# Designs tried in a protein design run: peptides against a protein of PDB entry 3B8E. Part 22

Target 1, 230 residues: chain A of PDB entry 3B8E
Amino acid sequence: PFLIFIIANIPLPLGTVTILCIDLGTDMVPAISLAYEQAESDIMKRQPRNPKTDKLVNEQLISMAYGQIGMIQALGGFFTYFVILAENGFLPIHLLGLRVNWDDRWINDVEDSYGQQWTYEQRKIVEFTCHTPFFVTIVVVQWADLVICKTRRNSVFQQGMKNKILIFGLFEETALAAFLSYCPGMGVALRMYPLKPTWWFCAFPYSLLIFVYDEVRKLIIRRRPGGWVE

## One batch from the design tools (peptide; aimed at target 1 S63 G67 Y213)

Design b1_p15_4_s2 (made by RFdiffusion4, then SolubleMPNN; from b1_p15_4, 11 letters changed)
Fold by OpenDDE base, seed 2:
Structure b1_p15_4_s2 (fold): chain B 230 residues (1-230), chain A 15 residues (1-15)
Amino acid sequence: as target 1 above (230 residues)
Amino acid sequence: DELIKLAAEEALKFL
């Protein structure tokens, strides 16, 4: 998000405080919960990794985490961001390069894609209106990401949802997201304005995409052990 | 406080 903000010079899609709420709030308990996941049924049939040749975190894991899944997560957030701005008159193409004028307090006549002029205050309201839905979108996508991280090879349907700590983590991150989104004063304290409940569903296609993608990946790994997809 | 309340109400209208 922040890199695209700099490169494309678009209005800030996700605030720093909101990022901290993800990194320190919603992600911690779910991530810790993975330490309590049951071993895959075939784990004892696998050879141990060679510590001299096999990295714990290899290029393949980095590619999957940051290059594939992380990109889908970012796309989900940006989709929500662009939808909100488009509904407020700012089409995605019009946002390119707009940041300089957007952030200028002395410019009170920034035009949208339809020629409507926006004051600085109005623009900042719309910007902060994007922060909460972007955050919630990330949390909803993280549900799928956490679930797919339960296993490396086995389907989630084979593994099941027996990890009570992981289930607790899913509820905790969701409850925290709801608290940060709807608690009175969060708009002042965190610049997280409340969102309509319908915005929670904007991320669902991306969560489903992540889940389906990983299940297909795992299916390929099971059918072709030692392939490049592992 | 009123400005923030107004901003929150306006934000809810735009969503």
Scores: peptide ipSAE 0.010, ipTM 0.404, DockQ to the pose 0.016
OpenDDE base, seeds 1, 3, 4, 5: peptide ipSAE 0.008, 0.009, 0.008, 0.007; ipTM 0.452, 0.451, 0.418, 0.374

Design b1_p15_4_s3 (made by RFdiffusion4, then SolubleMPNN; from b1_p15_4, 12 letters changed)
Fold by OpenDDE base, seed 2:
Structure b1_p15_4_s3 (fold): chain B 230 residues (1-230), chain A 15 residues (1-15)
Amino acid sequence: as target 1 above (230 residues)
Amino acid sequence: DELIKLAAEEARKFL
């Protein structure tokens, strides 16, 4: 998100506070919960890894975490961001290069895609209105990410949802996201303005995409052991 | 909409 903000010179899609809330708030309990996941049913049937060649964190895992899943997650956030700005008159193409004028307090006549002029205060309101939905989008996508991380090879349908700590983590991160989004004073304290409940659903296609993608990946691994997908 | 409006009104006091 922040790299695209710099490269494209668009208004800030995700604030520093929201990033901190992700890193220190919503991700902590879910990440810890994975340590309590039940072993995969076939773990003892797998050959031992070669410690000289087979890293626990290999290029394939890095590609999955930061390349593929991370990209889908970022796309979900940016989709929500662009939809909100488009609904407020700023089409995605118009946002390119707009940051300099957007962030200038002395420019009170920044035009949207329809020629409407926006004051600095109005622009900052809509910017901060994007922060909370982006954050919520990340949380909704994290539901799928956490669930797919339960297993390396087995389907979630084979493994089941027996980890009560993981289930608690999903509720905790969701409750925290709701608290940060809707508690009075969060707009002033954290610059996280409340969002319409409908914005929670904007991420669902991306969460489903992540889930389906990983289930297909795991299916391929089960059918073709030792492939490049493992 | 009313909640967003209220938040925006409060935010304007601090922008």
Scores: peptide ipSAE 0.020, ipTM 0.494, DockQ to the pose 0.014
OpenDDE base, seeds 1, 3, 4, 5: peptide ipSAE 0.016, 0.009, 0.019, 0.009; ipTM 0.539, 0.439, 0.569, 0.440; seeds 3, 5 fail the geometry check

Design b1_p15_4_s4 (made by RFdiffusion4, then SolubleMPNN; from b1_p15_4, 10 letters changed)
Fold by OpenDDE base, seed 5:
Structure b1_p15_4_s4 (fold): chain B 230 residues (1-230), chain A 15 residues (1-15)
Amino acid sequence: as target 1 above (230 residues)
Amino acid sequence: DELLKKNREEALEFL
């Protein structure tokens, strides 16, 4: 988010407070839940790690975890952000380079894509209106991320959803997201304004994309052991 | 507090 904010000079899509809520709130319990996951059914058929050739964290795992999944997650958040701003008169192309004027409190006549003028206060309201849906989008995408992390090779359908602690984690992060989004005073305290329930669905295509992507990856690994995808 | 309340009400209109 911040890299695109700086490079494209767009209005801030996700606040620092919301990022802290993700990192400290929604991610901790799910991450702990993975420690209780059952071993994959084929674990005993795998050769032990060769300490001379096999790194504990290989480039493939790094690329998967931080590169590909992170990009899909970011795309989901930005999609929600652009939809909200477009519904409020700011088309994506018009947002490019707008940050400087957007953040200037003395400019009260910033025009949208339709020639409507926006005061500083109005602009900040719509900006903060984007933060909560972006945050919620991240949480919804994290559902898929957590589920795919259950296994390295087996399908989630083969492994199943038997880990009660993981299920609890999914509900906990969702409940926390709902609390932060809808609790009275969160708009004042955290600048997290409430969102329409429909905004929760904006992330679903991206959550599904992550899930499908990982299942296809795992399918390839199962069919072609020792390939570049492993 | 009144400004924050107003901003919240306006934010709900944008959603």
Scores: peptide ipSAE 0.091, ipTM 0.736, DockQ to the pose 0.015
OpenDDE base, seeds 1, 2, 3, 4: peptide ipSAE 0.015, 0.016, 0.000, 0.013; ipTM 0.416, 0.467, 0.301, 0.409

Design b1_p15_5 (made by RFdiffusion4)
Pose (drawn by RFdiffusion4):
Structure b1_p15_5 (pose): chain A 230 residues (1-230), chain P 15 residues (1-15)
Amino acid sequence: as target 1 above (230 residues)
Amino acid sequence: VSSFVKGVFTFFSTL
């Protein structure tokens, strides 16, 4: 968000005070939950994991979580950013502009008068909004992530999907998300009431592609064991 | 950057 927020002055899609509410507020229990996820094979069958080569974090990981999924998630929340403006003052070709606040009203876009009314408001579309819908969209994509990372080589199909803990926290996350999105008050130091019917399902189209994606690779990694690029 | 590019490559290779 902040990166694009510079390349094309298209208003702060994700908020800072909003970031400190996902890794340190949302994905919390799920990250913990992952730990309770059980085995994946006869483990005591493999040579001790060398320490110099086979690391913990590496390309294999970063490339598949920063340069792959991290992206597909990115669009999703970024897509919702537009819809959150679109059904309010969509600038899919417009937008790209410094939104000052000492001016008050004197400017707008796409047939409007947004000012002191819609200036305290002109932002209420990202502050109380956008950030929020983006926020939720990130949680919404985090579902399939917290299930495609549940396993490392087996389809969630012929593999246990019985992580009682994860499940009951995948909700304890998605729910908090709503309570943090409709919390009558603290919503001030935070975001605001989204349109439940849709101001949620925006990233939903994406969460899927995620689950659908890596699910194939795993099954790809298999049908071709020695594997290639995968 | 290299890891990202690799990831992109892997993504499209998978497709």

Design b1_p15_5_s1 (made by RFdiffusion4, then SolubleMPNN; from b1_p15_5, 12 letters changed)
Fold by OpenDDE base, seed 2:
Structure b1_p15_5_s1 (fold): chain B 230 residues (1-230), chain A 15 residues (1-15)
Amino acid sequence: as target 1 above (230 residues)
Amino acid sequence: LEAVLKGLLELEALL
């Protein structure tokens, strides 16, 4: 989010507070829960890792986590962001380079894509209205990300959902997201304005995409052992 | 936590 904010000079898609709520709040329990995941049924059939040649974090894992899944997550967040801004009169193309004028307190006549003038206060309300749905979008795509991280090779349908701590983590992150989104005073305290319940569904296509993508990846690995996808 | 959040909000307002 922040890189695109700098490069494209768009209004801030996700606030620093919301990022911290992800990194320290919603991600913590889910990440720890993976330590309690049951071993894959075939783990003892795999050769031991060579500690001299095989890194725990290899190029393939980095590519998957940051290059592929991370990009899908970011796209989900940006989709929600662009939809909200478009509903408020700011089409995606119009946002390019708009940050300079958007963040200027003395400019109270920033035009949207339809020629409507927006005061600084009105613009900041819309910006902060984007932060909470973007955050919730990340939580929803993290459901899929956490579930796919249960296994490296086996399908989630083969592994099952037996990890009670992971299930608890999914409920915890969802409950925390709901609390931060709807608790009175969060708009003032955290600049996290309440979102319409419909915004929770904006991420569902991306969550499904992540899940399907990884299941297909794992299917390829099972059918072609020793491939570059493993 | 409140002080950190306040500082972050201030930083965010400067961006």
Scores: peptide ipSAE 0.020, ipTM 0.519, DockQ to the pose 0.018
OpenDDE base, seeds 1, 3, 4, 5: peptide ipSAE 0.020, 0.018, 0.018, 0.017; ipTM 0.520, 0.502, 0.548, 0.514

Design b1_p15_5_s2 (made by RFdiffusion4, then SolubleMPNN; from b1_p15_5, 11 letters changed)
Fold by OpenDDE base, seed 3:
Structure b1_p15_5_s2 (fold): chain B 230 residues (1-230), chain A 15 residues (1-15)
Amino acid sequence: as target 1 above (230 residues)
Amino acid sequence: LKAILKGLQRLLATL
């Protein structure tokens, strides 16, 4: 999010406070819940890790978390962002390089893709209107990410949803996201304006894509042990 | 190729 804001010079997709609400709010209980997950059926067939050579955070984990899943999550968030801005008259191509004029408080005549002029205050309302749906989009794609993180090789259908703490985490993160999005005063306190309930559904295709992608990946690993996918 | 793909994927995820 913030790197595209710098590189493409687009209006800020996700606010700093909103990022903190993800990292410290919605993700904490789900992440802790993974410590209570039942061991996979094949775990006793795996050798113990060598604590001197085998890192807990290895290149494979970084490739999955940041390289594959994190990219699909970012695409989901940006999709929601571009849809909201397009509904407000700003097409994706018009956003490229717009940041300089967008963030200038002295420019009150920034044109959208249809020639409508936007004051600084109107532009900031639209920017902050993007932050809450982007946040909710991340929470919805994190449902899939949490579920796929239950196992390394087994399907979620083989492992099942027996971890009550993980189920609680999914409800907690969703309830917290709803609270932060709809509680009176959150627009002033957190710059998180209320979102239309329809914005919760914008991430569902991406959440499904993450789930299907990981199940296919795990299927390939099970059928071809020692393949390039491992 | 896997390292390049991982690098590109990391770049896109940080974006």
Scores: peptide ipSAE 0.005, ipTM 0.327, DockQ to the pose 0.131
OpenDDE base, seeds 1, 2, 4, 5: peptide ipSAE 0.007, 0.000, 0.000, 0.000; ipTM 0.382, 0.317, 0.319, 0.316; seeds 1, 2, 4 fail the geometry check

Design b1_p15_5_s3 (made by RFdiffusion4, then SolubleMPNN; from b1_p15_5, 12 letters changed)
Fold by OpenDDE base, seed 4:
Structure b1_p15_5_s3 (fold): chain B 230 residues (1-230), chain A 15 residues (1-15)
Amino acid sequence: as target 1 above (230 residues)
Amino acid sequence: LRAIQRGLERLLATL
C-alpha cells in the first residue's frame, strides 16, 4: 500500500493506524495459533532438515509469503480502495499524481473524474472511508492465509480444522475488526469510519482465490514431488 | 496509538 502511495502519488490507501491494527491487533493471535497446529500426517516420514544448509526462512518461503500470497492480498485491498473511490467519483486513472493536491489543506476545489469539486474535509472523509474497508479486506484475505498456513503439503481438507486456538484466532481477528470498524468513536479515535456491511464481501473473491491457489499448489506438490513448485 | 499515529502521519507528510 505505502509503496504504491509513493510511486503512483495516489491518495493514501491504508492509514498508519490501520496498518498497526493489522500488525499488532488482528495478525498476532492468528500467528501464535500456528504454533499449536497438529503435525502433518506424513511429517515423520520426511527427513529432518539439515540445519547447516536448510534455512528456516528460505527463498521459497519469501516468494510464497511476499511474492504470491502478499501480492494477492495487496490486490484485494487495492481493489476495494479503487472501487470505493470510483463510487465517490474518482476513477483509478484520475488518482495518479493526485496525492499532492489531495493532501493540501489549502486546496478546496480538487476535481473528481466528473468535474465535481471536493473540499479538503470531504476528501479526508472519503480517504478515511477507504481505510476501514481496506483493513477489513486484509482481515478477510487473512482468513484464507491463516488456513493455508496450517499445512505445507497436505490439503486443509486432509488436515482438518482441529486446532481450536486457530479457530479462536479467526473469531478474534474478525471480532476485533468489527469492533474497530463499528464501535462508536473509532472514527475520531482511529480515523476508522464505519463501513457498510456489504464491504465485508468485497474481499471474499480474493480470499477464495488465495485458498484455491494454495490448494492447487499443494495438489501439484503431492502429484509431482520434487517439482519446481515445491 | 494516537501518538504513534500522529508521529507516522507527520513522517508520511514529510515524505
Scores: peptide ipSAE 0.016, ipTM 0.404, DockQ to the pose 0.020
OpenDDE base, seeds 1, 2, 3, 5: peptide ipSAE 0.000, 0.007, 0.013, 0.013; ipTM 0.349, 0.361, 0.366, 0.410; seeds 2, 3 fail the geometry check

Design b1_p15_5_s4 (made by RFdiffusion4, then SolubleMPNN; from b1_p15_5, 12 letters changed)
Fold by OpenDDE base, seed 5:
Structure b1_p15_5_s4 (fold): chain B 230 residues (1-230), chain A 15 residues (1-15)
Amino acid sequence: as target 1 above (230 residues)
Amino acid sequence: LKAIELGLKRLEATL
């Protein structure tokens, strides 16, 4: 997210405070819950890792985590961001290079795609109105990410949802996201303005995409053991 | 509880 903010010079899509709420708030309990996951039924049929050649964190795992899943998460957040700004009169093409004027408090006549002028205060309200739905989008996508992390090879349907701590983590992160979004004073304290409930659904296609993508990946691994997809 | 109540009222206002 922050790299695109620098390269494209667009208004800030996700605030630093919202990033901290993800990294220190919503992700911690779900991540800990994975330590209590049941072993896959086929674990004893796999060859042991060679400690001289095989790393615990290999290039394939890094590519999957950051290069694939992380990119789909970012796309989901940016989709929500662009939709909100478009509904407020700022089309995606108009946002390119706009950051300099957007962040200037002395410019009170920044035009949108329809010629409407926006004061600095109005622009910051819209920006912070984007931060909360972007955060919520990440939480909704993390539901799928957490569920797919239950297994490396077996389908989630084979593993099932028996980990009560993981289920608790899903409710905790959702409750925390709702608290941070709707609690009085969060707009002042965290720059997180309340979002319409409809914005929670904007991430659902991306959450489904992550889930389907990983299930297809795992299906390919099961059909072609030792492939580069593993 | 009061924070939850106020949060729910804010949620209703955003509907």
Scores: peptide ipSAE 0.017, ipTM 0.468, DockQ to the pose 0.014
OpenDDE base, seeds 1, 2, 3, 4: peptide ipSAE 0.013, 0.014, 0.006, 0.015; ipTM 0.411, 0.426, 0.380, 0.436

Design b1_p15_6 (made by RFdiffusion4)
Pose (drawn by RFdiffusion4):
Structure b1_p15_6 (pose): chain A 230 residues (1-230), chain P 15 residues (1-15)
Amino acid sequence: as target 1 above (230 residues)
Amino acid sequence: VVNFVVNVVLAILVL
């Protein structure tokens, strides 16, 4: 968000005070939950994990979580950013502009008068909004992530999907997300009431591709055991 | 790096 927020002055899609509410507020219990996820094979069958080569965090990981999924998630919440403006003052070709606040009204876009009314408001489309829908969309993509990372080589199919803990936290997350999105008050120091019918399902089209994606690779990693690029 | 680029490319193609 902030990166694009610089390449093309298209208003702060994700908020800072909003970031400190996902890793430190949303994905919390799920990250914990992952720990309770059980085995994946006869473990006591493998040579001790060498310490110099086989690491914990590496390309294999980063590439598949920063340069792969981290992207597909990115579009999703970034896509919702537009719809959150679109059904309000969509600038899929417009936008790209410094939105000052000492001016008050004097400018707008796409047949409007947004000002002191829609200036305290001109931002109410990302503050109370956009950030919020983007926020929720991030959670919404985090579902399939917290299930494609549930396993490391087995289809969630022929593999236990019985992580009682995760499940009851996957909701304890998705729910908090709503309570943090409709919390009557603190919504001030935070975001605002989205349109439940759709101001949620925006990233939903994406969460899928995620689950659909890595699910194949796993099954790809298999059919071809020694594996290639995968 | 190469693997990273490949995965980025693939991700963009998927998108």

Design b1_p15_6_s1 (made by RFdiffusion4, then SolubleMPNN; from b1_p15_6, 13 letters changed)
Fold by OpenDDE base, seed 5:
Structure b1_p15_6_s1 (fold): chain B 230 residues (1-230), chain A 15 residues (1-15)
Amino acid sequence: as target 1 above (230 residues)
Amino acid sequence: SELLLKALEEALKLL
């Protein structure tokens, strides 16, 4: 998110406080829950890692985490961001380079794509209105990410949803996201304005895409052991 | 609350 904010000079899509709420709030309990996951049925058929040649973090793991899953998460967040700004009169093409004028407190006549002028205060309300749905989009996509992380090779349908701590983590992160989004005073305290409940559904296609993509990847690994996808 | 937010924003700019 922040790299695109700098490169494209668009209004800030996700605030620093919302990033902190993801990293320290919604991600911790789900991540810990993976330590209690049952071993895959084929674990004893795999050779042990060679500590001299095999890195704990390998190129395949980096490719999956940053190059695939992380990119789909970012696309989901940006989709929600662009839809909200378009509904408020700012089309995606008009946002390119707009940051400088958007963040200037003395410019009160920034035009949208339809020629409507926006004061600094009005623009900041719209910006902060984007932060909460972007945050919620990340949480909804994290549901799929957490579920796919249960296994390396087996399908989630083969592994099942028996980890009660993981189920608790999914409820905890969702409850925390709802609390941060709708609790009175969060607009002042965290710059997180309340979102319409319909915005929770904007992430569902991306969550489904992550799940389907990883199940297809795992299917390929099972059919072609020792491939570059493993 | 505003002071804490400002301190957190400054700390996050260093990361």
Scores: peptide ipSAE 0.008, ipTM 0.463, DockQ to the pose 0.020
OpenDDE base, seeds 1, 2, 3, 4: peptide ipSAE 0.008, 0.007, 0.007, 0.007; ipTM 0.452, 0.356, 0.453, 0.432; seed 4 fails the geometry check

Design b1_p15_6_s2 (made by RFdiffusion4, then SolubleMPNN; from b1_p15_6, 12 letters changed)
Fold by OpenDDE base, seed 1:
Structure b1_p15_6_s2 (fold): chain B 230 residues (1-230), chain A 15 residues (1-15)
Amino acid sequence: as target 1 above (230 residues)
Amino acid sequence: SELIELNRKRALELL
C-alpha cells in the first residue's frame, strides 16, 4: 500500500497507526493460532524426501503464495479506497499525481473529477475516511487467510474449524476492526472515522478470491504432487 | 452520504 502511494503519488490510503494496528493487532493472534494449530495429517505422515532441498522449495513456494495473497489483500484495500474516493468525486485517474496538491494545506481549491473544489480540511476528511475501510478490508481478507493457512494441502472443508485459537483470532480481529471503526474518539486518536456497515462487504469478493485461489492451488497440489505449485 | 458528512464534520474538528 505505501509503495503504491509513493509511486502513484496518490493521497495516503492507509495511515501509519492503522498499519501498526494491522501488523501488531491482526497478525499476532493469527500467527499464534497457526503455531498451536493441529498439524495437518499429511504433514505429520509425510517425511521429507530430502530435508534440505524440500524445505527450501517449500519455503520458497510458501513465500510466493503468501506474497500473492498479500498482493490480493493490497488490491482489495486499494479497491475500497478507490471506491470511496470515487463516491466523493475523485476518480482513480484523477488521483494520480494529486498527492502534492492534496497534502498542501495552503491549496483550498483542489478540483475533483467533476470540477468541485475541495478545501484542505475536506480532502483530509475523505482521506481519513478511507483509512478505516482499508483496514476493515484487510481484516476481512485476513479471515480467508487465517482459514486457508490452517492447511497446506488439504482443503479447509476437510479439516474444518476445530482450532479454538483460530476462532478467537477471527473474533479478535473482527472486534478490533469494529472497535477502531465505531468507538467514539477513534477519529481523533487514530484518524479512523466510522464506517458504514455496508463497507465491510466491499472486501468479501477479495476474501472469496483468496479462498478460491488457495483451494484451487491446493487442489492442483493434490492432483499433481511434486509440481511447481506445491 | 450522511455518515460521510458526519465524518466530514468530525474530521474538520480534528484539523
Scores: peptide ipSAE 0.021, ipTM 0.581, DockQ to the pose 0.015
OpenDDE base, seeds 2, 3, 4, 5: peptide ipSAE 0.018, 0.019, 0.018, 0.016; ipTM 0.542, 0.551, 0.547, 0.498

Design b1_p15_6_s3 (made by RFdiffusion4, then SolubleMPNN; from b1_p15_6, 13 letters changed)
Fold by OpenDDE base, seed 2:
Structure b1_p15_6_s3 (fold): chain B 230 residues (1-230), chain A 15 residues (1-15)
Amino acid sequence: as target 1 above (230 residues)
Amino acid sequence: KELLEKARLEALKLL
């Protein structure tokens, strides 16, 4: 998100405070909960890894975690961001290069895609209204990410949802997201303005996409062991 | 504080 903010010179999609809330708040308990996941039913049927060639964290796993899934998460956040700004008159193409004028408090006549002029205060309200939905979108996408991380090879439907600590983590991150979004004073303290409950559903297609993608990936691994997808 | 409350109310209307 921050790289696109710099490269495209768009209004800030996700504040630094919201990033810290993700890294230190919503992601902490879920990540720890994975340590308590039940072993896959086929773990003892797998050949031992070659410690010289088979790294526990290999390039394929890194590509999946930081490349593919991370890209889908970012796309989900940006989708929500662009939808909010488009509904407020700023189409995605119009946002390119707009940051310089957007962030200038002395420019009170920034035009949207429809020729409406926006004061600095109005623009900052819209910007800060994007931060919370972007944050919530990441949390909703993290639900799918956490669930798919339960297993490396088995389907979630084969593994089940027996890890009570993981379930607690999902509730905790959701409750924290709701608290940060709706608690009085969060707009002042964290620049996280409240959002309508409907915005929570904006990320659901992306969460479903991640889930389906990983289930298909795992299905391919089960059918073609030793493939490039493993 | 009033400006921030107005901003919150406007934000809720804009979403």
Scores: peptide ipSAE 0.029, ipTM 0.664, DockQ to the pose 0.016
OpenDDE base, seeds 1, 3, 4, 5: peptide ipSAE 0.018, 0.018, 0.017, 0.023; ipTM 0.578, 0.568, 0.555, 0.628

Design b1_p15_6_s4 (made by RFdiffusion4, then SolubleMPNN; from b1_p15_6, 13 letters changed)
Fold by OpenDDE base, seed 4:
Structure b1_p15_6_s4 (fold): chain B 230 residues (1-230), chain A 15 residues (1-15)
Amino acid sequence: as target 1 above (230 residues)
Amino acid sequence: DELLEKARKEALELL
């Protein structure tokens, strides 16, 4: 998100503090869950025939899969961001290069895509209105990621303790999202305005996309063991 | 909606 903000010079889609909350709050639980799953799977699996090669391959595969999921996650967040800005008069094409004027407090006549002029205060309200739904979108997409990460290694039915960690992770992420979104003062402290409950659903297509992507990936791996998708 | 309006008002007071 921050890289696209810099490259495209768009208004800041997600605050730095919110990014830190994602990285420390939402990404840590998946990482712990994966580490725990790896430990459990290593206890249950016989020593791999070639632990160095198989580990390296698995690390590359995990890295590639996380990279791809992370891209889909970012796309989901940006989709929500662009929808909110479009609903407020700023079409995606108009946002390109707008950051400089957007962040300038002395410019109070920034035009939207429809020729409406926006004061600095109005622009910042819209910007901060985007932060919370972007964050929530990431969390909702991470639900799918968490489910996928757990379903990659074993069938959902064999994952007794792994499911508890999953449920806990989902609960923690959701609770954090709700806290940051609706706790009084978060709009001031974190520049995260409360969002309408409808915005939680904006991420669902992307969660579904991630789920479908992973199921297709798994299906390809099952049909072509040792393929490039592995 | 009321929470959003309140948050917007609080933010406007700080801007």
Scores: peptide ipSAE 0.019, ipTM 0.576, DockQ to the pose 0.014
OpenDDE base, seeds 1, 2, 3, 5: peptide ipSAE 0.018, 0.016, 0.015, 0.017; ipTM 0.572, 0.541, 0.547, 0.549

Design b1_p15_7 (made by RFdiffusion4)
Pose (drawn by RFdiffusion4):
Structure b1_p15_7 (pose): chain A 230 residues (1-230), chain P 15 residues (1-15)
Amino acid sequence: as target 1 above (230 residues)
Amino acid sequence: PVFSVVTLVARFIAS
């Protein structure tokens, strides 16, 4: 968000005070939950994991979580950013502009008068909004992520999907997300009431592609065991 | 092929 927020002055899609509410507020219990996820094979069948080569974090990981999913998620929340403006003052070709606040009203876009009314408001579309819908969209993509990372080589199909803990936290996350999105008050130091019917399902189209994606690779990694690029 | 391409791109980005 902040990266694009520079390349094309298209208003702060994700907030800073909003970032400190996902890794340190949303994905919390899920990350923990992952730990309770059980085995994946006869483990005591493999040579001790060497320490110099086989690491914990590496390309294999980063490439598949920063350069792959991290992106597909990105669009999803970024897509919702537009819809959150679209059904309010959509600039899919417009936007791209510094939105000052000492001016008050004097400017706008797409047949409007947004000002002191819609200036305290002009941002109420990202502050109380956009950030929020983007926020929720991130959570919403985090579902399939917290299930495509639940396993490392087996389809969630012929593999246990019985992580009582994860499940009851996948909700304890998705729920908090709503309570943090409708919390009558603290919403001030935070975001605002989104349109439940849709101001949620925006990223939903995406969470899928995620689950659909890596699910194939795992099944790809298999059908071809020695594997290639995968 | 698609998955291979994506993975190569991912690796490029990771680098």

